# Peptides against a protein of PDB entry 5OOQ: the designs that were tried, part 2

Target 1, 227 residues: chain A of PDB entry 5OOQ
Amino acid sequence: YREDVRQVVTHPANALSFLQPGRLVEISVNGKDNYGWGAVVDFAKRINKRNPSAVYTDHESYIVNVVVNTMYIDSPVNLLKPFNPTLPEGIRPAEEGEKSICAVIPITLDSIKSIGNLRLYMPKDIRASGQKETVGKSLREVNRRFPDGIPVLDPVKNMKIEDEDFLKLMKKIDVLNTKLSSNPLTNSMRLEELYGKYSRKHDLHEDMKQLKRKISESQAVIQLDDL

## One batch from the design tools (peptide; made by RFdiffusion4, then SolubleMPNN)

Design b1_p20_3_s1
Fold by OpenDDE base, seed 5:
Structure b1_p20_3_s1 (fold): chain B 227 residues (1-227), chain A 20 residues (1-20)
Amino acid sequence: as target 1 above (227 residues)
Amino acid sequence: MMKVFELTDEELEELLKKAK
């Protein structure tokens, strides 16, 4: 059921308005490479210059550049291309005992595991020398302050997802979690159905126009400076 | 594993207080 909720939350119509610079997001690339919590730099619609007619899924149609502080030190980070989510071979998070470095990586929305309710103050030029490391220090500080986990955006209260069926499902999930119930199948199936209906009703181009307006507005965000 | 979508406003406020 958590995966199905993630699908709804990370859909462009919901997620993009919360991907402001400095927004914390939890990153898992290809379902296997866990980078932990990173900070959003920016995002853009995915464009394939080689194949302009390429059609991407909703969750792969945008690229988000994020700063991570968990990149394996010997990863070929120089081969990273901005706004190209196809990562070079060898790009991976550091394992236990390995040294890590800060890097900016391009990811798809599908690589976002969670969206946090925290934002870092981001340098104006993240590509300038030493700026990634500054963000990396901030990420470490956040993790230190929140040992039990970084607060995740509430899909209803924060993200204002107003679908009644989704709201009902979220309430049920909360009850199940409280009771330590393990039967997610029914809720998962229902969430998948809701997502299917949701995705069919939305046009990404129109959504982008609406989201651009919302992005410019102040939203419920807890800044690191407020901690 | 981090709990997802379970924090109330009160819980969030408490967490923030602890983080200061």
Scores: peptide ipSAE 0.024, ipTM 0.482, DockQ to the pose 0.068
Fold by OpenDDE base, seed 4:
Structure b1_p20_3_s1 (fold): chain B 227 residues (1-227), chain A 20 residues (1-20)
Amino acid sequence: as target 1 above (227 residues)
Amino acid sequence: MMKVFELTDEELEELLKKAK
């Protein structure tokens, strides 16, 4: 059920408008490599230069560049290519006892585990010397301030996902948390219906770009220090 | 330390309305 919600939340129709610079996202690459919470740098439609006609799934059709502070120190980070989500061999998070460094990694929407309700004021040039480390320090501070976890965007209240089938799914999840009465198969079928609705949007990229700009330029932000 | 900010539910709702 959590996966069903994640699929809807991370769909381009819902996620892209919340991937402003500095947005915190929880990252799990290929469902295995957990980088923890990182900060969004930017995103773009996935382009395959070798095969321009390549068709990607909705969750793989966009690339998000994120700053993480959990990259294994001996990872070949120099081989990372912006907007190329196919990570070189050896790129992985640090394990317990290993040293980590800050890095910008390109991920797909499918690698987003959660979208946080927090943003960092990002430096203008994240690629400049020392800037990634500054973000890394801020990420550590955020984690320290939220020992129980960074607050996640509410799909309904915050993201305004108002799809009726999604709302029904959420209600079912609430019921299932109390009683094992809901068949997982039913939820999967509904999720497919939701995907069908989202896939019908034609100019999603441009729409999301415009939305992102409007949100990013807003002054309606509360500083964490004021809490 | 880089500043951290969050959006309240109300602020986020307003932004979403303006963005539509």
Scores: peptide ipSAE 0.035, ipTM 0.547, DockQ to the pose 0.477
Fold by OpenDDE base, seed 2:
Formats: structure tokens, sequence, C-alpha cells
Structure b1_p20_3_s1 (fold): chain B 227 residues (1-227), chain A 20 residues (1-20)
């Protein structure tokens, strides 16, 4: 059920409005490489120059550049290509006992585990020398301040996901948590219905343009300075 | 343990207060 909620939350129609520079997101690449909480640099619609006719799933149709402070120190970060979510072999988070460095990695929306309700003040040029490390220090400070976890956006209250089917799904989850009942098939069917609605109602390209204009107006942001 | 989608507005405020 958490995965179902994640799928809805990370859908472009919902997530992009909350991927402002400095937004904290929890990152898991390919469901295996957990980088922890990182900070959004920017995002863009995925474009394949070699295959302009390429069709991506909704969750793979955008690339989000994020700063992480958990990159394994000996990973081939020099091989990273901006806006290319296909990460080179060896790009991975540091394991226990290994040293880590700060890096900017391109990820898909599908690699976002959670969207936090916190934003860092991002340097204007994150790729300048020392800037990633500054963000890394800020990330460490945030983690220190929130030992119980970084606050996650509420899909309904903060993200304003008002889709009736989603609300029903959420209610069902609450009921299931209480009654210890499970109906995965019903939840999956409802999720498919939701995505069907998204595909019919949303032009992702136009949505991105509209969202960029309104991104600064989002009220669902807590700045680190407010902590 | 991170409380995903479990925090109320009040809990969020409390968390923020603890961080100050």
Amino acid sequence: as target 1 above (227 residues)
Amino acid sequence: MMKVFELTDEELEELLKKAK
C-alpha cells in the first residue's frame, strides 16, 4: 500500500509542483541503491536526442538532478552525465565503513521514495567548486535536527491531491491498518484508474510549464532557516 | 524510524520546535 501511495505521489502531475530547488527528497535508485535524503537541484522533461520518438512512462518521463552526500568515494562520478538517469556501473551509495562524497545524480521520479516538507537554500551554481559539499553539510545538519526522520509531505493536506479515487485509497489503507484486512487487487485496480485519469487529463509538457510558473507560490514548504 | 505520511500538522509543528 505504501508503494501504491508512492506511485501516486511521485506521478508528474503531483510531484513536480514540489520539486523546487532545495526540496529534500529521499532517494532509492532502482529500488536497491539507497542514497538517503538529498536536495533537488532542478528537473526537466526527459528528452532522448538519439530517439526523439522515445516514449517513457510517466515516472520515467522527467529527470530530477539531486545532490546526495552518500555517494561512495571511489564511484566513477566523472562518468555521470547530466539528465541521463542510466547511471554508470559502480555508481552507488557508500556502505557502512566506506567514505562518501557529495555528488549530483540524475534520477527519475520513480527513484523518489519520499518528498520532504523541507527546503534548503541552494547555491546558484551547484556545480561550482565546494558548493556540493556545502549542501552536503546542510543535509547532515538536517538529519541531525530530525533524528526521528525528516517530515514528509502530506499527500492530501500539503500536496492537495484531491482525486476521489486516491482519497478512497487512503481511506481504505486506514481501514486496512485498523482491521488487518488486505485487498491488494482492489488497490491496484484503483491505482490503475487513477493513472488512467492522469493520462487523459494531463499534458505533462504543458503541466511542467505551468508548474514552473507557480513553483515559487507553493505554500507547502518549510525552510531550513525556520528550524 | 521515519514516519511516512503519518504526521499530523501538530506533530510536524512539534518536530520543528524540537529542531529549533
Scores: peptide ipSAE 0.034, ipTM 0.540, DockQ to the pose 0.084
Fold by OpenDDE base, seed 1:
Structure b1_p20_3_s1 (fold): chain B 227 residues (1-227), chain A 20 residues (1-20)
Amino acid sequence: as target 1 above (227 residues)
Amino acid sequence: MMKVFELTDEELEELLKKAK
């Protein structure tokens, strides 16, 4: 269910209006490289100059440039290409005991784990010497101020996602969370099993798939009308 | 104190309520 919600939240129709400069986003690349919370620099529609006919999924159709302060110090950051989300080999977050540096990395919407309800004040020129480090200091300060975690945008209250199927999904999740929280014996493993069983029983995965299709179709129509 | 980040109006209100 969390992944289903993430798919809706990070869809271009919903996410782009909240990717202003300085917006905090939690970054996970390829499901394994967790950079933690970074700050949005900007975003652009993904263009393949070598293959203009390339069709990207909705979640891969935009590139978001983000400042992270968790880049491994020995990562080949000089090989990073602006607006190329295919990261060079060796680009990874620092592990425990390793030193980290600040870097600007291009990511896709699919690499956004969550969107924060906070924005940093960003320097005008992030590429200027020392500016990334300034943002890095700000990120550390934010993490210090929010030891229980950075607040995440509420999809309904903050992002104003009003799709009926999505609202039904959210209500179902809330009911499940309430039922699980009322049962003191529900370990984290049982929670995942219960979510899995509930998803299968109520076909929530299919509902989300249908919603994603409807959103994609609606966007395709809008793009056709704008073209 | 240099303002490092911008809070939403709702978050600001919640923080102000907790500080009281």
Scores: peptide ipSAE 0.037, ipTM 0.577, DockQ to the pose 0.242

Design b1_p20_3_s2
Fold by OpenDDE base, seed 2:
Structure b1_p20_3_s2 (fold): chain B 227 residues (1-227), chain A 20 residues (1-20)
Amino acid sequence: as target 1 above (227 residues)
Amino acid sequence: MSKVFELTDEELEKLLEEAK
């Protein structure tokens, strides 16, 4: 169920309107390279200059440029090509004990694990010296403020996804969640396997509620210096 | 430093309207 929800959420018809500059997204490339939460720079429709007739799947038809602060320091970042989601060999997140740097990487919608309900104020020119690092510092601070995870957009309440099949899926998830009340440990593990932590509407709602409280205290804008 | 903000329900609605 997690993958099913993710497929709907990350579909261009739903996701693109929420990929504004500064939008936080959780990134997983090739199902194994987890960069954590990054910030959207921009996006564009994928164009193959060598093969203009190339047809991509919906989830591969757009390229999203994102700032990450978890790039392995010795990754060949100089080989990164703008709007080319085929990452060079050696481009990977830092492992435990390794140093990381900030980088802008092009990803497909399929590499988005979650869309956050937070945005960063992005520098006007992210390519300028030091700007990526500024965003990187912001990302670290956000992660520090949200140790339980960054609030995820509610597919129904926030994204206004009204597809009948999707709503049925969400109802099924809700039913499963209700059944888990009797055995929290075993059922929670099973549920996590099925749709993940942020697939529960209730969990998403709670995260958003907590965030709204914090924002209200700061007049709808949270200064990172004050976090 | 950079600011962090949440889209309000109203802002989300406007965004969705603009996207249509």
Scores: peptide ipSAE 0.018, ipTM 0.433, DockQ to the pose 0.670
Fold by OpenDDE base, seed 5:
Structure b1_p20_3_s2 (fold): chain B 227 residues (1-227), chain A 20 residues (1-20)
Amino acid sequence: as target 1 above (227 residues)
Amino acid sequence: MSKVFELTDEELEKLLEEAK
């Protein structure tokens, strides 16, 4: 149910325009490693220099660099390569009782669980000494301010996804959320079909790039403390 | 510490409209 919504929300055509520097995103890598909420540094189209002919799915076609404050302290963070979402062995979030550190990790869109309706003012140079930790402190502050959870972008109200196929998908999901269906697999297949129609309807790569650029050039912000 | 901010619905709408 929520996974189906996530597939649409995290599609490049929708997500990239909301991945401005400082945007909060909830991160789950490989469906197992939950890093919690992190802050977007930047993103780029995935390029495989070793295999230029590599074909990636839509959700794997971009790499998002994010600051997390939940990295296990003994993780081999020095082995992390920018814009390489294939994480080295041992890179994982801290478990209960373990110490954590701040790190910048490259993730795919498929690793985004949710996109928050909040942003941080990001340092100009996140690689500079102490800057990751500064962002980490800000993340802790956000979590403190939102004990009930960070507000998530509404796909329709906030993201303004008005595509008919998407709206049908959302309606279907809403129905499924209200009623437990006896055949979840069939429903999932139908949702995937609807998603497929949506994703193939447009030249999504060009559209998302243009939208991202225009939005990133305009900064309209309200300080959280002023609310 | 980095400041935390959000977009109002109106501001977000403007950005999205300008981007199209």
Scores: peptide ipSAE 0.034, ipTM 0.530, DockQ to the pose 0.498; fails the geometry check
Fold by OpenDDE base, seed 4:
Structure b1_p20_3_s2 (fold): chain B 227 residues (1-227), chain A 20 residues (1-20)
Amino acid sequence: as target 1 above (227 residues)
Amino acid sequence: MSKVFELTDEELEKLLEEAK
């Protein structure tokens, strides 16, 4: 059920308007590489220069650049390519006892585990020397201040997802959390229906342009200097 | 499992101020 909610939340129709610079997102690449909470730099529509006709799934159709502070120190970060979500071999988060560094990594929407209800004030040029490390320090401070976890956006209250089927899904999840058995297959079918609705109703390219203009949601912003 | 908190913007602002 958590995965079902995640799929809806991370759909372009819902997620893109909340991927402003500095937005905190929890990152899991390929379902195994957990980078923890990172900060959004920017995002763009995924373009394949070699195959312009390439069709991506909705969750793979956008690339989000994020700053993480959990990159393994010996990872080949020099091989990272902006807006290329196919990460080189050896790019991974640091394990326990390993040293980590700050890095900007390109991820797909599918690699977002959760979207935080918090934004960092981002430097103008994150690629300038020392700027990633500044954001990394801010991320550490945020994690210190929220030992029980960074607050996540409410899909209904904050993200304004008003789809009736989604609301029903959320209610079912609440029931399940109370140990009332519901059929997981029913929820999966509903999720598929929701994806179909979103895909049919939205031109993702035009939506991206509109969303960039509407990204004015002033959620709680932590200035880097205040951390 | 990290606790996920759903906070309103107002609640979050309050928490941030208290954490200062």
Scores: peptide ipSAE 0.013, ipTM 0.459, DockQ to the pose 0.120
Fold by OpenDDE base, seed 3:
Parts: sequence; structure tokens; C-alpha cells
Structure b1_p20_3_s2 (fold): chain B 227 residues (1-227), chain A 20 residues (1-20)
Amino acid sequence: as target 1 above (227 residues)
Amino acid sequence: MSKVFELTDEELEKLLEEAK
């Protein structure tokens, strides 16, 4: 059920509105490489210049650039290509005992484990020397301040996901978590229906344009210098 | 899913201030 919720939350129709510069997101690439919490730089619709007719899944149709502070120091970060989510071999988070560095990596929505209810004020030019490291320090400070975990956006209250089937899913999860009762739920079927609704209702391309215009709105909670 | 918080932005700001 947790994965089902993640699929809905990270769907473009829901997630893009919350991927402002500085938004904290928890990152897991390919379900194995956990980078922890990173900060969003920007996002764009995935475009294949070589194959303009390429169709991506909803969760792979956008590229999100994120700053992470957990990149393994010997990773070939020079081979990273902006807006290319297919990461070079050797790009991975540092393991225990290994040194890490800050890096900007392109990820898909599918690599977002959770979206935090926290936004950092980001440098204007994250590619400038020292800027990634500044963000990295801020990320460490945030983690220090939230030892029990960074607050995650509430799908209903914060993200305003009001789909009836999703609400039912959330309710079922809550019931299970509290051990009050358990009822069988056909989540997979409902998710397929939800995605179908999204596809029919939303022009994701146009939505992206509208959302980018709204990114300028101030929703930052912490300034980098205040961390 | 991770822990879901019902915090408003204002509540989050307060929490952050307390965590300084």
C-alpha cells in the first residue's frame, strides 16, 4: 500500500506543483540507490531529441534536477548529463565509511520516495563554485534539526489530492497502521483507474508551463544562511 | 510512504524555529 500511495503522490498531476526550487525530496534511484533527502533545483518535461515520438510513462515523463550531499566521492560525476536520468555507471551514494560530495543529479519522478513539507532558499546559480556545497551544508543542518525525520507533505491536506479512490486508499492504510481493522483492498486496480483519470483530465505539457510560472511564489521555509 | 505530517507551512516554520 505504501508503494501505491507513492505512485499517486509522485504522479505528475500531483507532484509537479510541489517541486519548486529548494523543495526537499527523498531520493531513491532504481529502488536501490538511496541518496536521502535532496533539494530540487528545477524540473522539465522529458524530451527525446533523437526520438521525438518517444512516449514515456507518467512517472518518467519529467526530469527533476536535485542537489544531493551523499554522492560517493569517487563517482564519475563529470559524466552526468543534465536532464538525462540514465545515470552513468558508478554514480551512487556513499556507503557507510565512504566519503561523500555534493552533486546535482537528474532523476525521474519515479525516483522520489517522498516529498518533504520543507523548502530551502536556493542559490540563483547552483552550478557556480561552492553553491552545491552550501546547499549540502543546509541539508545536513535540516537533518540535524529533524532527527525523527523531515516532515512529509500530507497527500490530502497539503497536496489536495481529492480523488475518492485515493482517499479510500489512505483511509485503509490508516486503519491498517493503527491496527483498528483490516479490509481487503484492490489497490492495483484503483491505481490503474486513477492513472487513467489523470491521463484523460490533464494535459501535462500545458500543466507544466502553468506550474513553472507559479514556482516563483514564495513557499520557502528556511533560508540557506539561516541554517 | 513515509510519515505524513498534517502541518501547515506556518506550523512547519514554528517547528523549524524551535529546532534551532
Scores: peptide ipSAE 0.028, ipTM 0.553, DockQ to the pose 0.104

Design b1_p20_3_s3
Fold by OpenDDE base, seed 1:
Structure b1_p20_3_s3 (fold): chain B 227 residues (1-227), chain A 20 residues (1-20)
Amino acid sequence: as target 1 above (227 residues)
Amino acid sequence: MDKVFELSDEELEKLLEEAK
């Protein structure tokens, strides 16, 4: 159920408006590389220059640049390519006993575990000498101040997700947390079904928005050619 | 009211100075 909520929260329609510079996000790459909490630098729509016809899933359609302070010191950070979420081999967080450094890494929305209800001040030029380290110090201080964990955005109260199917999902989760239902398997299947319905509805809506944008862009091009 | 904690540069500097 937590994964279902994460999928909704990290969907572009919901997440992008909360990915302002300095926004804290919890990062997990490929389900195994946990960088902990990082800070958003910026985001951009994913463009494949080699394959312009590439179709990405919603959760892979944007690149988010984030500052992390948990990069393994011997990681080949010089091989990182801006706006390429396919990280080079050896790029990983430091393990226990290893030294870490600050780095800016490009990730997809799918690599966001949670969105924090906190923002750091983000330097204008994060690539300037010492700036990422400054953000790294800030991240350490935030973690120190929130030993029980950084507060996460509430999907309903903070993010204002008002989709009926999502609200039903949240209510079901609450009921399941409070009531050990005698049939947890049935409840899980129903939750997956609700998530499936939400995902399909949202995908259609996003597809429609994309189509409308393409139509608008085409009309704008036509108007420019008619001028 | 969703308390968005924005740490300003000044607040961060103050925190870093207090940690020294």
Scores: peptide ipSAE 0.034, ipTM 0.584, DockQ to the pose 0.114; fails the geometry check
Fold by OpenDDE base, seed 4:
Structure b1_p20_3_s3 (fold): chain B 227 residues (1-227), chain A 20 residues (1-20)
Amino acid sequence: as target 1 above (227 residues)
Amino acid sequence: MDKVFELSDEELEKLLEEAK
């Protein structure tokens, strides 16, 4: 059931509007590599330059760049390619007793375990010397302040996911957390129905994002002309 | 709608100083 909720929350139709710069997200790559809480730098629609006709699943169709402070120090971070979520071999979080460093990694929406109800100040140029480390310090401080965990966005109250089937799912989870008896198979079928509804919302979100980008670009051009 | 918490660098620094 937690996975079903995660699938809905991390769907582009719901997640993208909450992936502002500095947004805290909990990261798990391939269900194995847990980087903990990182901070969003930016996101973009996934484009395959080699195969422009490539079709990705909804959860793989966007790449989110995130700052993490848990990268293993001996990871080949120099091999990281911006906006390529296929991480090189050896890219992993530090284990207990290992030293970690700050890194910017590209992840898919499917690698987001949770979205935090907290944003950090994100430097304009995260690639500048020392900026990743600054964010890394902020991440450590946040983790220190929230020993019981960083607050997670409420899917209903904060994210305004109002789908009736989702609400029913949430109620079932609440009941199941109380009673272990509900059949996981019933929830998977409902998830497919939910995805059908999100397709339209996703399209609208993309249109809005494109519009905002065009507005930002036009404003940047205007500022250059006024200068 | 619950307000999104935003921590500025200044707020973080202030809180770090208070924790000392």
Scores: peptide ipSAE 0.035, ipTM 0.578, DockQ to the pose 0.131; fails the geometry check
Fold by OpenDDE base, seed 3:
Structure b1_p20_3_s3 (fold): chain B 227 residues (1-227), chain A 20 residues (1-20)
Amino acid sequence: as target 1 above (227 residues)
Amino acid sequence: MDKVFELSDEELEKLLEEAK
């Protein structure tokens, strides 16, 4: 059920409006490489220049550039290509006892485990010398301030996901968490219906354009120095 | 189009207090 919620939350129709520069996101690439909490730089619709007719799944149709501070120091970060979510071999988070560095990596929406209810100040030129390290320090500070975990956006209260089937799903999850039984099969069916609704109701391209404009106009950034 | 959500200062302070 947690995965079902994640699928809905990270769907473009829901997630993109919350992927402003500096937004904290918890990152797990391919369900294996856990980078922890990173900060969003920007996002764009995935375009295949070699195959313009390429069709991506909803969760793979956008690329999000994120700053992480957990990249293994000996990872071939120079091989990273902007807006290419297929990471080179050897790109991985540092394990226990290994040194880490800050890096900007392109990920898909499917690699977002959680969306945080916090935004860091994001430098205008993150690729400039020292800028990603500044963000890295901020990430460490946030983790220090939230030892029990960074607060996650509430899908209903914060993200305003008001779909009836989703609300029912959330209620069922709550019941399960309290050790009350619900039918898992019913929830899976409803999730499929939700995706169908998103596909029919949303022009993701136009939505993205509108969202980018709103993001650029928004100056609301939480600065750690002001906290 | 989903509304862009931003934390108010009050909400942020509350979250920080709850995390302490």
Scores: peptide ipSAE 0.018, ipTM 0.510, DockQ to the pose 0.053
Fold by OpenDDE base, seed 2:
Structure b1_p20_3_s3 (fold): chain B 227 residues (1-227), chain A 20 residues (1-20)
Amino acid sequence: as target 1 above (227 residues)
Amino acid sequence: MDKVFELSDEELEKLLEEAK
């Protein structure tokens, strides 16, 4: 059920409006590489220049650039390509006892474990010398201030996800947390129905958001082309 | 709208200095 909620929360229709610069996100790449909490730099629609006809899943259709402070020091960060979520071999978080550095990594929405209810100040030029490290210090301080964990956005109260099926799912999760009685298979079917509805809303909202994002992405892509 | 806590650089620097 937590994964089902994550899938809804990280869907472009819901997540993108909360991925402002400085937004804290909890990052897990490929389900194994946990970078912890990072800060959003920007995001863009995924474009494959070599294969313009490439079709991505909703959760893989956008690239989010995030600052992390947990990158293994000997990771080949120089091989990172902006807006390429296929990370080079050796790019990984530092393990216990290893030294870490700050890095900007491109991730997909699927690599977001949680969206925090906090934003850091994000420097205008994060690639300038020392700026990543400043954000890294900020991340450390935030983690220190929130020893019980960074507050997560409430999908209903904060994100205003008003989909009836999602609300029903949330209620069901609450009931299940109390009764443990619901069949995982029924939840998967409901998730598919939710995805179908989100996909349809995404098509209409993508048209409207593509218009608003063509405006904001023209601003963000202008920043991307300048970078 | 739930208050997005934006920590400014100045606020963060102040917090870092106070933590010393």
Scores: peptide ipSAE 0.041, ipTM 0.656, DockQ to the pose 0.111; fails the geometry check

